Peptides against a protein of PDB entry 2YKT. Designs and how they scored, part 194

Target 1, 231 residues: chain A of PDB entry 2YKT
Amino acid sequence: SRSEEMHRLTENVYKTIMEQFNPSLRNFIAMGKNYEKALAGVTYAAKGYFDALVKMGELASESQGSKELGDVLFQMAEVHRQIQNQLEEMLKSFHNELLTQLEQKVELDSRYLSAALKKYQTEQRSKGDALDKCQAELKKLRKKSQGSKNPQKYSDKELQYIDAISNKQGELENYVSDGYKTALTEERRRFCFLVEKQCAVAKNSAAYHSKGKELLAQKLPLWQQACADPS

## One batch from the design tools (peptide; made by RFdiffusion4, then SolubleMPNN)

Design b2_p24_8_s1 (from b2_p24_8, 12 letters changed)
Fold by OpenDDE base, seed 3:
Structure b2_p24_8_s1 (fold): chain B 231 residues (1-231), chain A 24 residues (1-24)
Amino acid sequence: as target 1 above (231 residues)
Amino acid sequence: SIDEREKKLAEEQKKLDEEFAKLA
């Protein structure tokens, strides 16, 4: 029946969230933590590299013929230090605004969804059982009427059961339909939350990349000409 | 001197920070 099909669809939405979406989201969070850790490692390694570059700049500054190149090397290190500091800030935001918030939600969601599904199933079953009972009583009444010497005695009761069945069927269909809409809304809300949080990450990343590009673009022409300048 | 270079770097850092703040 249409109601049975819609009921199946409703249950499948909840099952998909619990069995597919939430585990996938946990994996996404884990991969995000790995990515964060790797970027933190890059930051640490970069510090060592640019500290070594500063030392090369110091040596140039001590030379008689390459003193001006010392300043260039110092500027190179400083620009990259600043870019790296911005990366660290982006990582903090990535951790606090995306990973932590997703983790908090996914931990509680399994219990919530299980309870929501159980509530829906209980009420759906209750309405279904009530419908089945009315249908069974109508069938019994019709059997009694067929065996009776006065079938007209049961006509009013038969009409009442037919009306009750129609009403209960309509109520069940509406309940299941609303249940399906609710389930789809719950699914959409979770995807929307993920999209919104990822948009925040994208904005922060864009700011980081833009700043890095601007700083390097400003200084790079100067650095490229440093060796061509006459002593 | 080392002090003059540090001062220059600090000033450059400040300018870079200000430019970054305009982009946020």
Scores: peptide ipSAE 0.000, ipTM 0.271, DockQ to the pose 0.018
Fold by OpenDDE base, seed 5:
Structure b2_p24_8_s1 (fold): chain B 231 residues (1-231), chain A 24 residues (1-24)
Amino acid sequence: as target 1 above (231 residues)
Amino acid sequence: SIDEREKKLAEEQKKLDEEFAKLA
Protein backbone atom coordinates (compact mmCIF):
# COMPACT_ATOMS: atom_id res chain seq x y z
CA SER B 1 0.00 0.00 0.00
CA ARG B 2 0.98 3.67 -0.28
CA SER B 3 1.23 3.94 3.50
CA GLU B 4 3.46 0.89 3.74
CA GLU B 5 5.75 2.22 1.06
CA MET B 6 5.99 5.61 2.70
CA HIS B 7 6.66 3.92 6.03
CA ARG B 8 9.58 2.03 4.53
CA LEU B 9 10.91 5.25 3.01
CA THR B 10 10.71 6.97 6.39
CA GLU B 11 12.60 4.21 8.14
CA ASN B 12 15.20 4.23 5.40
CA VAL B 13 15.87 7.95 5.91
CA TYR B 14 16.58 7.41 9.61
CA LYS B 15 18.69 4.36 8.86
CA THR B 16 20.65 6.27 6.22
CA ILE B 17 21.48 9.00 8.72
CA MET B 18 22.51 6.55 11.41
CA GLU B 19 24.30 3.99 9.29
CA GLN B 20 25.76 6.12 6.49
CA PHE B 21 25.77 9.84 7.28
CA ASN B 22 26.99 9.72 10.88
CA PRO B 23 29.78 7.20 10.27
CA SER B 24 30.86 9.19 7.21
CA LEU B 25 30.83 12.36 9.30
CA ARG B 26 33.03 10.70 11.91
CA ASN B 27 35.43 9.79 9.15
CA PHE B 28 35.30 13.36 7.85
CA ILE B 29 36.23 14.62 11.31
CA ALA B 30 39.09 12.14 11.53
CA MET B 31 40.38 13.24 8.14
CA GLY B 32 40.06 16.84 9.27
CA LYS B 33 42.20 16.13 12.32
CA ASN B 34 44.79 14.52 10.11
CA TYR B 35 44.71 17.54 7.81
CA GLU B 36 45.15 19.85 10.81
CA LYS B 37 48.12 17.82 11.98
CA ALA B 38 49.69 17.94 8.55
CA LEU B 39 49.29 21.72 8.37
CA ALA B 40 50.85 22.02 11.81
CA GLY B 41 53.69 19.95 10.46
CA VAL B 42 54.06 22.34 7.53
CA THR B 43 54.22 25.22 9.98
CA TYR B 44 56.98 23.55 11.94
CA ALA B 45 58.98 22.66 8.85
CA ALA B 46 58.59 26.17 7.47
CA LYS B 47 59.87 27.64 10.73
CA GLY B 48 63.07 25.68 10.39
CA TYR B 49 63.52 26.82 6.81
CA PHE B 50 63.00 30.50 7.56
CA ASP B 51 65.12 30.34 10.70
CA ALA B 52 67.87 29.16 8.42
CA LEU B 53 67.07 32.08 6.12
CA VAL B 54 67.54 34.43 9.07
CA LYS B 55 70.97 32.94 9.57
CA MET B 56 71.79 33.76 5.97
CA GLY B 57 70.58 37.30 6.62
CA GLU B 58 72.91 37.57 9.60
CA LEU B 59 75.83 36.58 7.44
CA ALA B 60 74.86 39.16 4.83
CA SER B 61 74.63 41.84 7.51
CA GLU B 62 78.15 41.00 8.62
CA SER B 63 79.51 41.31 5.09
CA GLN B 64 80.99 44.51 3.71
CA GLY B 65 79.42 44.30 0.27
CA SER B 66 76.02 42.70 0.97
CA LYS B 67 74.91 44.37 4.18
CA GLU B 68 71.66 45.73 2.76
CA LEU B 69 70.69 42.26 1.54
CA GLY B 70 70.67 41.17 5.16
CA ASP B 71 67.67 43.40 5.76
CA VAL B 72 65.93 41.91 2.74
CA LEU B 73 66.44 38.39 4.01
CA PHE B 74 65.19 39.38 7.45
CA GLN B 75 62.09 40.92 5.90
CA MET B 76 61.44 37.74 3.95
CA ALA B 77 61.61 35.73 7.15
CA GLU B 78 59.41 38.22 8.98
CA VAL B 79 56.73 38.10 6.31
CA HIS B 80 56.78 34.34 6.62
CA ARG B 81 56.35 34.63 10.37
CA GLN B 82 53.30 36.82 9.88
CA ILE B 83 51.81 34.43 7.34
CA GLN B 84 52.49 31.55 9.70
CA ASN B 85 50.73 33.35 12.53
CA GLN B 86 47.71 33.80 10.30
CA LEU B 87 47.79 30.10 9.42
CA GLU B 88 47.89 29.18 13.09
CA GLU B 89 44.85 31.33 13.73
CA MET B 90 43.06 29.66 10.86
CA LEU B 91 43.96 26.23 12.25
CA LYS B 92 42.62 27.14 15.67
CA SER B 93 39.39 28.20 14.06
CA PHE B 94 39.31 25.05 11.98
CA HIS B 95 39.67 22.96 15.10
CA ASN B 96 37.27 24.86 17.33
CA GLU B 97 34.58 25.89 14.86
CA LEU B 98 34.44 22.81 12.66
CA LEU B 99 36.03 19.69 14.12
CA THR B 100 35.07 20.07 17.77
CA GLN B 101 31.52 21.12 17.01
CA LEU B 102 30.95 18.34 14.51
CA GLU B 103 32.41 15.80 16.91
CA GLN B 104 30.08 16.94 19.67
CA LYS B 105 27.06 16.82 17.37
CA VAL B 106 27.75 13.40 15.89
CA GLU B 107 28.30 11.86 19.31
CA LEU B 108 24.98 13.12 20.65
CA ASP B 109 23.09 12.34 17.48
CA SER B 110 23.24 8.54 17.59
CA ARG B 111 21.07 8.26 20.68
CA TYR B 112 18.73 10.97 19.51
CA LEU B 113 18.07 9.38 16.14
CA SER B 114 17.62 5.93 17.61
CA ALA B 115 15.02 7.28 19.98
CA ALA B 116 13.30 9.27 17.24
CA LEU B 117 13.08 6.25 14.96
CA LYS B 118 11.83 4.03 17.77
CA LYS B 119 9.17 6.57 18.69
CA TYR B 120 8.00 6.78 15.09
CA GLN B 121 7.95 2.99 14.71
CA THR B 122 6.03 2.50 17.93
CA GLU B 123 3.36 5.02 17.03
CA GLN B 124 3.09 3.80 13.45
CA ARG B 125 2.65 0.23 14.66
CA SER B 126 0.09 1.30 17.22
CA LYS B 127 -2.00 3.03 14.57
CA GLY B 128 -1.60 0.11 12.20
CA ASP B 129 -2.64 -2.41 14.83
CA ALA B 130 -5.69 -0.36 15.72
CA LEU B 131 -6.70 -0.27 12.07
CA ASP B 132 -6.17 -4.01 11.68
CA LYS B 133 -8.27 -4.68 14.75
CA CYS B 134 -11.17 -2.65 13.38
CA GLN B 135 -10.91 -4.42 10.04
CA ALA B 136 -10.92 -7.79 11.76
CA GLU B 137 -13.94 -6.88 13.85
CA LEU B 138 -15.82 -5.72 10.75
CA LYS B 139 -15.04 -9.00 9.02
CA LYS B 140 -16.25 -10.94 12.05
CA LEU B 141 -19.44 -8.88 12.17
CA ARG B 142 -20.14 -9.48 8.48
CA LYS B 143 -19.77 -13.24 8.98
CA LYS B 144 -22.29 -13.12 11.81
CA SER B 145 -24.66 -11.06 9.70
CA GLN B 146 -24.48 -13.49 6.78
CA GLY B 147 -25.31 -16.39 9.07
CA SER B 148 -28.20 -14.59 10.74
CA LYS B 149 -31.87 -14.70 9.84
CA ASN B 150 -32.01 -10.99 10.73
CA PRO B 151 -29.00 -9.28 9.11
CA GLN B 152 -30.54 -5.84 9.70
CA LYS B 153 -29.69 -6.24 13.38
CA TYR B 154 -26.00 -5.65 12.58
CA SER B 155 -26.35 -2.80 10.05
CA ASP B 156 -25.72 0.09 12.45
CA LYS B 157 -22.67 -1.55 13.95
CA GLU B 158 -21.30 -2.31 10.49
CA LEU B 159 -21.56 1.36 9.55
CA GLN B 160 -19.73 2.32 12.74
CA TYR B 161 -16.84 0.02 11.93
CA ILE B 162 -16.67 1.29 8.35
CA ASP B 163 -16.42 4.86 9.60
CA ALA B 164 -13.82 3.91 12.20
CA ILE B 165 -11.73 2.12 9.57
CA SER B 166 -11.89 5.11 7.24
CA ASN B 167 -10.82 7.49 10.00
CA LYS B 168 -8.01 5.25 11.22
CA GLN B 169 -6.76 4.73 7.67
CA GLY B 170 -6.64 8.47 7.11
CA GLU B 171 -4.89 9.04 10.42
CA LEU B 172 -2.28 6.41 9.64
CA GLU B 173 -1.61 7.87 6.20
CA ASN B 174 -1.24 11.37 7.59
CA TYR B 175 1.04 10.20 10.38
CA VAL B 176 3.32 8.34 8.00
CA SER B 177 3.36 11.27 5.59
CA ASP B 178 4.31 13.68 8.35
CA GLY B 179 6.87 11.22 9.61
CA TYR B 180 8.51 11.13 6.21
CA LYS B 181 8.66 14.93 6.00
CA THR B 182 10.14 15.06 9.49
CA ALA B 183 12.77 12.49 8.63
CA LEU B 184 13.78 14.39 5.49
CA THR B 185 14.00 17.58 7.51
CA GLU B 186 16.27 15.88 10.03
CA GLU B 187 18.54 14.73 7.23
CA ARG B 188 18.62 18.16 5.61
CA ARG B 189 19.38 19.84 8.93
CA ARG B 190 22.51 17.75 9.33
CA PHE B 191 23.79 18.56 5.86
CA CYS B 192 23.02 22.23 6.40
CA PHE B 193 24.98 22.20 9.64
CA LEU B 194 27.97 20.74 7.84
CA VAL B 195 27.71 23.34 5.07
CA GLU B 196 27.45 26.19 7.57
CA LYS B 197 30.49 25.03 9.51
CA GLN B 198 32.44 24.62 6.30
CA CYS B 199 31.48 28.18 5.34
CA ALA B 200 33.04 29.42 8.58
CA VAL B 201 36.21 27.55 7.72
CA ALA B 202 36.15 29.06 4.24
CA LYS B 203 35.97 32.58 5.69
CA ASN B 204 38.97 31.96 7.89
CA SER B 205 40.86 30.39 5.02
CA ALA B 206 40.10 33.44 2.90
CA ALA B 207 41.55 35.67 5.61
CA TYR B 208 44.71 33.59 5.69
CA HIS B 209 45.15 33.73 1.94
CA SER B 210 44.33 37.43 1.79
CA LYS B 211 46.87 38.32 4.46
CA GLY B 212 49.56 36.32 2.75
CA LYS B 213 48.82 37.90 -0.60
CA GLU B 214 48.82 41.38 0.90
CA LEU B 215 52.12 40.99 2.71
CA LEU B 216 53.90 39.45 -0.24
CA ALA B 217 52.49 41.97 -2.70
CA GLN B 218 53.72 44.80 -0.50
CA LYS B 219 57.28 43.56 -0.07
CA LEU B 220 58.08 41.61 -3.22
CA PRO B 221 58.87 44.68 -5.37
CA LEU B 222 61.35 45.87 -2.75
CA TRP B 223 63.03 42.51 -2.58
CA GLN B 224 63.24 42.24 -6.35
CA GLN B 225 65.07 45.55 -6.72
CA ALA B 226 67.58 44.84 -3.94
CA CYS B 227 70.08 43.13 -6.22
CA ALA B 228 69.49 45.52 -9.11
CA ASP B 229 70.31 48.58 -7.00
CA PRO B 230 73.50 47.78 -5.13
CA SER B 231 74.48 50.21 -2.36
CA SER A 1 30.85 -1.85 4.10
CA ILE A 2 31.15 1.76 5.21
CA ASP A 3 33.29 0.67 8.14
CA GLU A 4 35.67 -1.16 5.88
CA ARG A 5 35.98 1.86 3.62
CA GLU A 6 36.61 4.11 6.58
CA LYS A 7 39.29 1.79 7.92
CA LYS A 8 40.97 1.72 4.54
CA LEU A 9 40.90 5.50 4.29
CA ALA A 10 42.28 5.82 7.80
CA GLU A 11 45.12 3.46 7.02
CA GLU A 12 45.97 5.29 3.83
CA GLN A 13 45.89 8.63 5.59
CA LYS A 14 48.07 7.32 8.41
CA LYS A 15 50.64 6.22 5.88
CA LEU A 16 50.61 9.63 4.25
CA ASP A 17 50.95 11.32 7.63
CA GLU A 18 53.92 9.17 8.49
CA GLU A 19 55.62 10.11 5.25
CA PHE A 20 54.92 13.76 5.87
CA ALA A 21 56.28 13.54 9.40
CA LYS A 22 59.63 12.49 7.98
CA LEU A 23 59.90 15.95 6.46
CA ALA A 24 59.33 17.77 9.75
Scores: peptide ipSAE 0.000, ipTM 0.290, DockQ to the pose 0.033
Fold by OpenDDE base, seed 2:
Structure b2_p24_8_s1 (fold): chain B 231 residues (1-231), chain A 24 residues (1-24)
Amino acid sequence: as target 1 above (231 residues)
Amino acid sequence: SIDEREKKLAEEQKKLDEEFAKLA
């Protein structure tokens, strides 16, 4: 029946969220933590590299013929430090605004969805059982009427059961339809939350990249000219 | 030359910005 098909679809939505979406989201969070760790490693390695660059700048500053190149090397290291500070801010935001919040939600969601599905199933079954009972009683009444010398005695009661069955069928169909819409809304809400949190990360990432671009664009022409114009 | 490289970078950035604006 239409109601049975919609019921199956509703259960499948909840099962998809619980068995596919939530495990995939946990994996996404784990991959995010791995990415964060790798970026922290890059930060540490970059510090060592640019500290070594500063040392080269010190040596240039001590030379008679390359003193101005010392300042250039120091500026290169300083620009990197500023870019790195922006990266660290982005990473903090990535951790606090995305990973932590997703982790908190996914752990609470399993219990919520299980309860929501159980509530839906219980009420759906209750309505279905009530419908089946009315259908069974109508069938019993019809059998009694066929065996009776006065079938007209049962006509009013038969009409009452027919009306009750029609009403209960309509109520069941409406309930299952609303249940399906609710389930789809729950699924959409979870994807929307992920998209919104990822948008926040994207904004912070854009700020990091913009700052780096601006700083390098400002200084790079100066650094390139330093070797062409020996003082 | 520095000027040619700067010009090339500016052109590449302009193209990238235009493509980004289409996606936004």
Scores: peptide ipSAE 0.000, ipTM 0.217, DockQ to the pose 0.028
Fold by OpenDDE base, seed 1:
Structure b2_p24_8_s1 (fold): chain B 231 residues (1-231), chain A 24 residues (1-24)
Amino acid sequence: as target 1 above (231 residues)
Amino acid sequence: SIDEREKKLAEEQKKLDEEFAKLA
């Protein structure tokens, strides 16, 4: 029946969230942590590189003819340090605003969804059983009426069961339909949350890239002219 | 000297920190 199909669809939505979405989200979080760790590794490696650049700047500063180039090399290293600091801030936001929040939600979600599904199933079954009972009683009544010498005695009761069946069927259909909409809304809410958190990450990333670009754009012309303008 | 170089680096760091703060 339409109601049975809708019921199956509803259960499948909850099942998909619990068995596919949430495990995939846990994996996503794990991959995010790996990505964060790798970026931290980049930060460490960059520190070594720019420390070595500073050493070259020190040597230039000790020279008779290249002192000003020492300052340029120091500035280059420091600008990159500032860019790296911005990256670290972005990583903190990535961890705190995305990974941690997703981890907290996915941990709590299993119990919530299980309870929601169970509640739906219980009520759906209750309404279904009530409908089946009325249908069974109507069938019994009709059999009794067919065997009776006075079938008219059962006519009013038959009408009552027909009305009850109609009402219970409508109620079941509406409940299952609403249940399906609710399940889809629950699924959508989870995807929306992920999208919103990713938007926050994207915003932070954009800020990092923008600031880095701007800072380099301000200094690069000065550095490019340093060799042409010996002091 | 090493001390002079460290002082110079610290001054450059301060200057660049101030410039970066304007972009923040």
Scores: peptide ipSAE 0.000, ipTM 0.244, DockQ to the pose 0.015; fails the geometry check

Design b2_p24_8_s2 (from b2_p24_8, 11 letters changed)
Fold by OpenDDE base, seed 1:
Structure b2_p24_8_s2 (fold): chain B 231 residues (1-231), chain A 24 residues (1-24)
Amino acid sequence: as target 1 above (231 residues)
Amino acid sequence: EIEEREKQLQAEQKELEETFAELA
């Protein structure tokens, strides 16, 4: 029946969330942590590189003919420091606003979904069983009526069962329909949460890239002409 | 018969999803 098919679809949505989405989300979080660690590694390596650049700037500042180039090298390192600060803010957001929150959600979700599915299944079965019972009783009544010398005696009761079956069938169909919408809403909510958290990270990433672009665009022309200027 | 039933179920799923999308 249509209700049975829709019931199957509803259960499949819950199963998809529990067996595919949530495990995939856990993997996503793990990959995010790996990415965060790698970015931290880049940060550390970059610090070493620019610290070495500062040392070159110190040597230039100690020279007789290259003092101004020392200032340029120091400015390059300072711009890097400012860019790095923006990266650190992005990483903080990446950790706190994405990874941590997703981890909290996925840990709580298994019990919630299991309970929600069980509740739906229990009520669906209850309504289905009630319908089946009425159908079975109608069938018994019809058999009894066919064997009776006075079939008209059972006509009113037959109409009552027909009405009850119609009402219970409608109720079951509505319940399963609502259950399906609820399940899809639960799935959508999880994807929306992921999208929203990624948007927050994207905004912070954009700020990092914008700051870097602005600082470099401002200073690069000055650095490019430094060697052409007399000492 | 099985293949036809699978196609029917897929069509029904699509219709239900579209209905949900319209209500959402």
Scores: peptide ipSAE 0.006, ipTM 0.330, DockQ to the pose 0.025; fails the geometry check
Fold by OpenDDE base, seed 3:
Structure b2_p24_8_s2 (fold): chain B 231 residues (1-231), chain A 24 residues (1-24)
Amino acid sequence: as target 1 above (231 residues)
Amino acid sequence: EIEEREKQLQAEQKELEETFAELA
């Protein structure tokens, strides 16, 4: 029946969330944590490199003829330090605003969805059973009427069952239809949440890259001129 | 020229530090 088909579709939406979306989201979170760890590693390695650059700057500052180049090297290291600081802040946001929140959501969602699906199934079955019962009673009544010497005795009761069946069928169809809409809304909400959180990450990343580009672009011409005249 | 460049670099360093302080 139409209601049965729509019921199956509704259940499939919940199953897709529980069996496909949520596991995939858990994997996404895990991959995010790995990415975060790698970026933290890059930051650490970069610190070592630019600390070594500072040492070269110190040596230049101690030299007789390259003192001004010492300041250039220090500036290069400082610019990088600030860029890395911004990256670290971005990583904190990435962790706290994306990964942690998604992890909390997906953990709570398993229990929620199970309960929601169970509730829907219970009510759907209850309505279906009530409909089936009325249909069975009508069939029984019609059999009695056909074998009776006074069929008119059952006419009012037959009409009552017909009306009840019609009403219960309508209620079931509406309930399942609403259930399907609700399920689709639940699915969409989860994707929207992911998109919104990823947008926040993208904005933060854009700010990081923009600031780094601006700082480097500002200073690079100065640094490029530092070796033009040794005297 | 070296002294002039040193002065320029020191000024730029100060400006850089100020800029970064605003970002922190």
Scores: peptide ipSAE 0.000, ipTM 0.172, DockQ to the pose 0.015; fails the geometry check
Fold by OpenDDE base, seed 4:
Structure b2_p24_8_s2 (fold): chain B 231 residues (1-231), chain A 24 residues (1-24)
Amino acid sequence: as target 1 above (231 residues)
Amino acid sequence: EIEEREKQLQAEQKELEETFAELA
């Protein structure tokens, strides 16, 4: 029946969230933590590289013929420091605004969804059972009428059951339809939350990239001319 | 329509890829 199909669809939405979405989200969080760790590793490795660059700048500063190139190398290291500061800010946001919040939600969600599904199933079954009972009573009444010498005496009662069945069928269909809409809303809310949190991270990432680009764009022409300028 | 939205997203993705290719 239409109501049975809609009921199955509703249950499938809840099952998809519980069995597919939430586990996938946990994996996403785990991969995010791994990515964060790798970026921290990059930060550390970069520090070592640019510290070594500073050392080269010191040597240039001690050179009679390359003294000005020492300043260039120091500036390159300083720009890196500024870019690194922006990266650290992005990582803090990545951790606090995305990973932590997603982790908190996914851990609480299993209990919530289980309860919501159970509530829906209980009420759906209650309405279904009431409908089935009325249908069964109508069937019994019709059998009794067919065996009677005066079938007309059962006509009013038959109409009452038909009306009751129609009403209960409508109520069940409406309830299941509303349940389906609710389930879809729950699913959409979770995806929307993920998208919104990822947008926040994207904004912070954009700020990191923009600041780096600006700093490099400002200094790169100067650095490129350093070797061409007469000493 | 979901199919129409998917087509739009594919078009946007293609445009983005082209933009990146031009910058590379």
Scores: peptide ipSAE 0.000, ipTM 0.268, DockQ to the pose 0.132
Fold by OpenDDE base, seed 2:
Structure b2_p24_8_s2 (fold): chain B 231 residues (1-231), chain A 24 residues (1-24)
Amino acid sequence: as target 1 above (231 residues)
Amino acid sequence: EIEEREKQLQAEQKELEETFAELA
């Protein structure tokens, strides 16, 4: 029946969220933590590299013939420090606004969805059983009427059962339809939350990339000219 | 809106590539 098909679809939505979406989201969070760790490693390694570059700049500054190149090397290190500071800010946001919030939600969500599905199933079954009972009573009444010498005695009661069945069937169909819409809304809400959090990450990443682009574009021509134009 | 922003980003990237190509 239409109601049975829609019921199956509703259950499948909840099952898909619990068995596919939530495990995939946990994996996404784990991969995010790995990515964060790798970027923290990059930050540490970069500090060592540019500290060593500063040391080379100090040596240039101590020379009589390469003093101006010392300033260039210091500028290179400083620009990278500023870019790295922006990266660290982005990483803090990535951790606090995406990973932490997703982790908190995914752990609580399984229990919530299980309860929601169980509530839906219980009420759906209750309505279905009530419908089946009315259908069974109508069938019994019709059998009694066929065996009776006065079938008209049961006509009013038969009409009452037919009306009750029609009403209960309509109620069941409406309930299952609303259940399906609710399930789809629950699924959409979870994807929307992920998209919104990822948008925040994207904005922070854009700021990092923009700052790097601006600083390097401004300074690179100056640095490239430093060896061609000795002081 | 997204398509327009993508076009803007592509234009910015092209300008950046041209700028660095001139420096190379």
Scores: peptide ipSAE 0.000, ipTM 0.208, DockQ to the pose 0.070

Design b2_p24_8_s3 (from b2_p24_8, 10 letters changed)
Fold by OpenDDE base, seed 2:
Structure b2_p24_8_s3 (fold): chain B 231 residues (1-231), chain A 24 residues (1-24)
Amino acid sequence: as target 1 above (231 residues)
Amino acid sequence: DIEKREKELEEEKKKLEEEFAKLA
């Protein structure tokens, strides 16, 4: 029936969120944590590299003929430090605004969705059972009427059951339809939340990349000319 | 029986919804 098909679709939406979306989101969070760890590792490794570059700059500054190149090497290290600071800020936001919030939501959501689905199923079953009962009573009444010497005695009651069945059928269809809309809204809300959080990540990432591009674009021509213009 | 269970589920959903909203 129409209501049965809609009911199946509704249950499938909830099941898809619980069995596909939420596990995938947990995996997404895990991959995010791995990405964060790797970027933290990059920051640490980069510090060692540019500290070594500073040492080369110190040696240049101590030389008789390469003092100005010492300043260039120091500037290179300093620009990198500023870029790494921006990366650390991005990582902090990535952790606090995305990963932590998603992790909190996904655990709570499993219980929420389970309760929501059970509520829907209970009410759907209740309405279905009430409809079935009325249909069964109508069938029983019709059997009595067919065997009766006075069938008109049951005509009013038959009309009452027909009306009740029609009303209960309509109520069931409306409830299941609303349930389906609700389920789709729940699914959409979760995807929208993910999109919104990824927009925040994108903004933070853009700031990091923009700062790096700006700093390097400003200094790189100067550094490239340093060896051509001996002091 | 079914009505009682339905009410319990409604209260549970309400509680969880409120908690979920705090995280949004």
Scores: peptide ipSAE 0.019, ipTM 0.496, DockQ to the pose 0.023; fails the geometry check
Fold by OpenDDE base, seed 4:
Structure b2_p24_8_s3 (fold): chain B 231 residues (1-231), chain A 24 residues (1-24)
Amino acid sequence: as target 1 above (231 residues)
Amino acid sequence: DIEKREKELEEEKKKLEEEFAKLA
């Protein structure tokens, strides 16, 4: 029936969130933590590299003919430090505004959705059972009437069951329809939340990249000409 | 029995909705 099909669709939405979306989101969070760790690793490795560059700058500063190149090398290391500060800020936001919040949400959501689905199923079954009961009673009444010498004595009761069936059918259809809309809204809300959080991260990441590009663009021409200038 | 369980589920849902909303 239409009601049964809609019921199946409703349950499938909840099941998709619980069995597909939420586990995938947990995996997404885990991959995010790995990504964060890797970026922290890059930060550490970069620090070592640019510390070594500073050492080269010190040697240049101590030389008789390359002192000005020492300043260039120091500037390169300093620009890296500033870029790294922007990366660290981005990573903090990535952790606090995306990963932590998603982790908290997904942990609570499985229980929430389970309760919501169970509530829906209980009420749907209750309405369905009541409808089935009325239909069964009408069928019994009609059989009794067909075997009776006075079938008219059952006419009022038959009408009552017909009316009850019609009303209960309508109520069930409306309930299941509303349930489906609610389920779809729940699903959409979760995707929207993910998109919005990812947008915030993207904006913060853009700031990191923009700052790095700006700093390098300002200094790179000076660094490029340093070897062409006489000492 | 069914009605009692429905009420319990409604209360549980409400509690979880409140908790979920705090994290939004």
Scores: peptide ipSAE 0.020, ipTM 0.476, DockQ to the pose 0.023; fails the geometry check
Fold by OpenDDE base, seed 3:
Structure b2_p24_8_s3 (fold): chain B 231 residues (1-231), chain A 24 residues (1-24)
Amino acid sequence: as target 1 above (231 residues)
Amino acid sequence: DIEKREKELEEEKKKLEEEFAKLA
C-alpha cells in the first residue's frame, strides 16, 4: 500500500542517518583531529626552524660587514611568529567551534534518533493495528449479515465501520506523511549544521591567510633590497 | 538563511508527496 511504502521510506531516512551519516561524521571528526595534530606539528617544527634563523641573525649582527642583515633576519623571524600566532588562533577555533561541537552533537544524536524512530514506529503500528481491526470487524459483520434472515439490521453498523476505516486510513496516511517530512528535516538539519560549522572554519582560515599575506607583503620588499645595498 | 532553506525543503517535500501520490 501507499502508506506502507511511505513508512518504509521514512524508516530508511532514519536508518541512513544512524548507519551512514553518523558514522561518516565520526570519521570526519577523527580526520579533523588528525589534521589538527599535523598542523600543530608543523607549528612546532617551524618554531625550531625560525629559532635557528634568529641564531643566524645574531651571528650577522656580530659580523663586521653584515650587521644590517642581522636585523632583516630578526624581522623575518618576528613576522613568522605573528603568522604562527594567527595559526594557533585558527586551530583553537577549529578545535572548539568545529570538532568539539560536532563530537557532542553526534553523541547525543545517536540516542535521540533511536528514540525518535522507536516513537514513530510505535505510533505507526498502533494506527495500523487499529485500521486492521476495523477492517476485520467489517468483514466479520458482512459475513454475519449474509447469513442472517434480517440483514438490514446490520446496515447502520456497516456504515459506521466503513466510515471508521476511511477515517483511520486517512489518519495513518497523514501520520506517515508527516513522519517522512520530519525525518527529512532531521537529516537536512544535520547537514546544515555541518555546513555552518565548516563555514566558521573557512572564515577563520581566511583570516589566518589574509594576515600572513599582509605581513609578508609589507616586509618582503625591504628584505629583498637588503643585499642590493652593501654597507 | 535557515528559514529560507526550511521553506525550500517544505516545498520539495510537498512536491515529492504529490509525485508519490500519483505513483501509489
Scores: peptide ipSAE 0.014, ipTM 0.400, DockQ to the pose 0.028
Fold by OpenDDE base, seed 1:
Structure b2_p24_8_s3 (fold): chain B 231 residues (1-231), chain A 24 residues (1-24)
Amino acid sequence: as target 1 above (231 residues)
Amino acid sequence: DIEKREKELEEEKKKLEEEFAKLA
């Protein structure tokens, strides 16, 4: 029946969220944490590299013939520091606004979805059982009427069961239809939340890249000219 | 028979999803 098919579809949506989406989301969070750790490692390694560059700048500043190159090397390190600060802000947002929030939601979601599915199944079964009961009673009544010398005695009850079956069928179909819409909404909401949080990360990442581009574009011509202009 | 039923279910799913998309 149409109601049975929609019921199966509804259950499949909940199962897909619980068995596919949530495990995949947990993996996504884990991969995000690994990515964050790697970026932190890059940050640390970069600091060592540019600290060493600063040392070279100090040596240049102490020289008689390369003083101006010392300033260039210091500027290179300073630009890196500014870019790195922006990266750290991006990483904080990545952790706090994406990973932490997703982790909190996925942890609570299993219980929520289980309860929601159970509630739907219970009510669907209740309505289905009520319909089946009315159908069974109508069938029994019809059998009694066919064997009776006075079939007219059962005519009013037959009409009542027919009406009840029609109403219960409609209620079941509406309930299952609404259940399916609700399930799809639940699924969509989870994807939308992921997209929205990823958009926030993307904005922060864009700010990081923009700042880096601006700073480097501003200074690079100056640095390139430094070796051509011996002070 | 199973393949026909799967196709029918897929078509019904698509219709329901389209209806949902209109309501959302």
Scores: peptide ipSAE 0.007, ipTM 0.352, DockQ to the pose 0.026

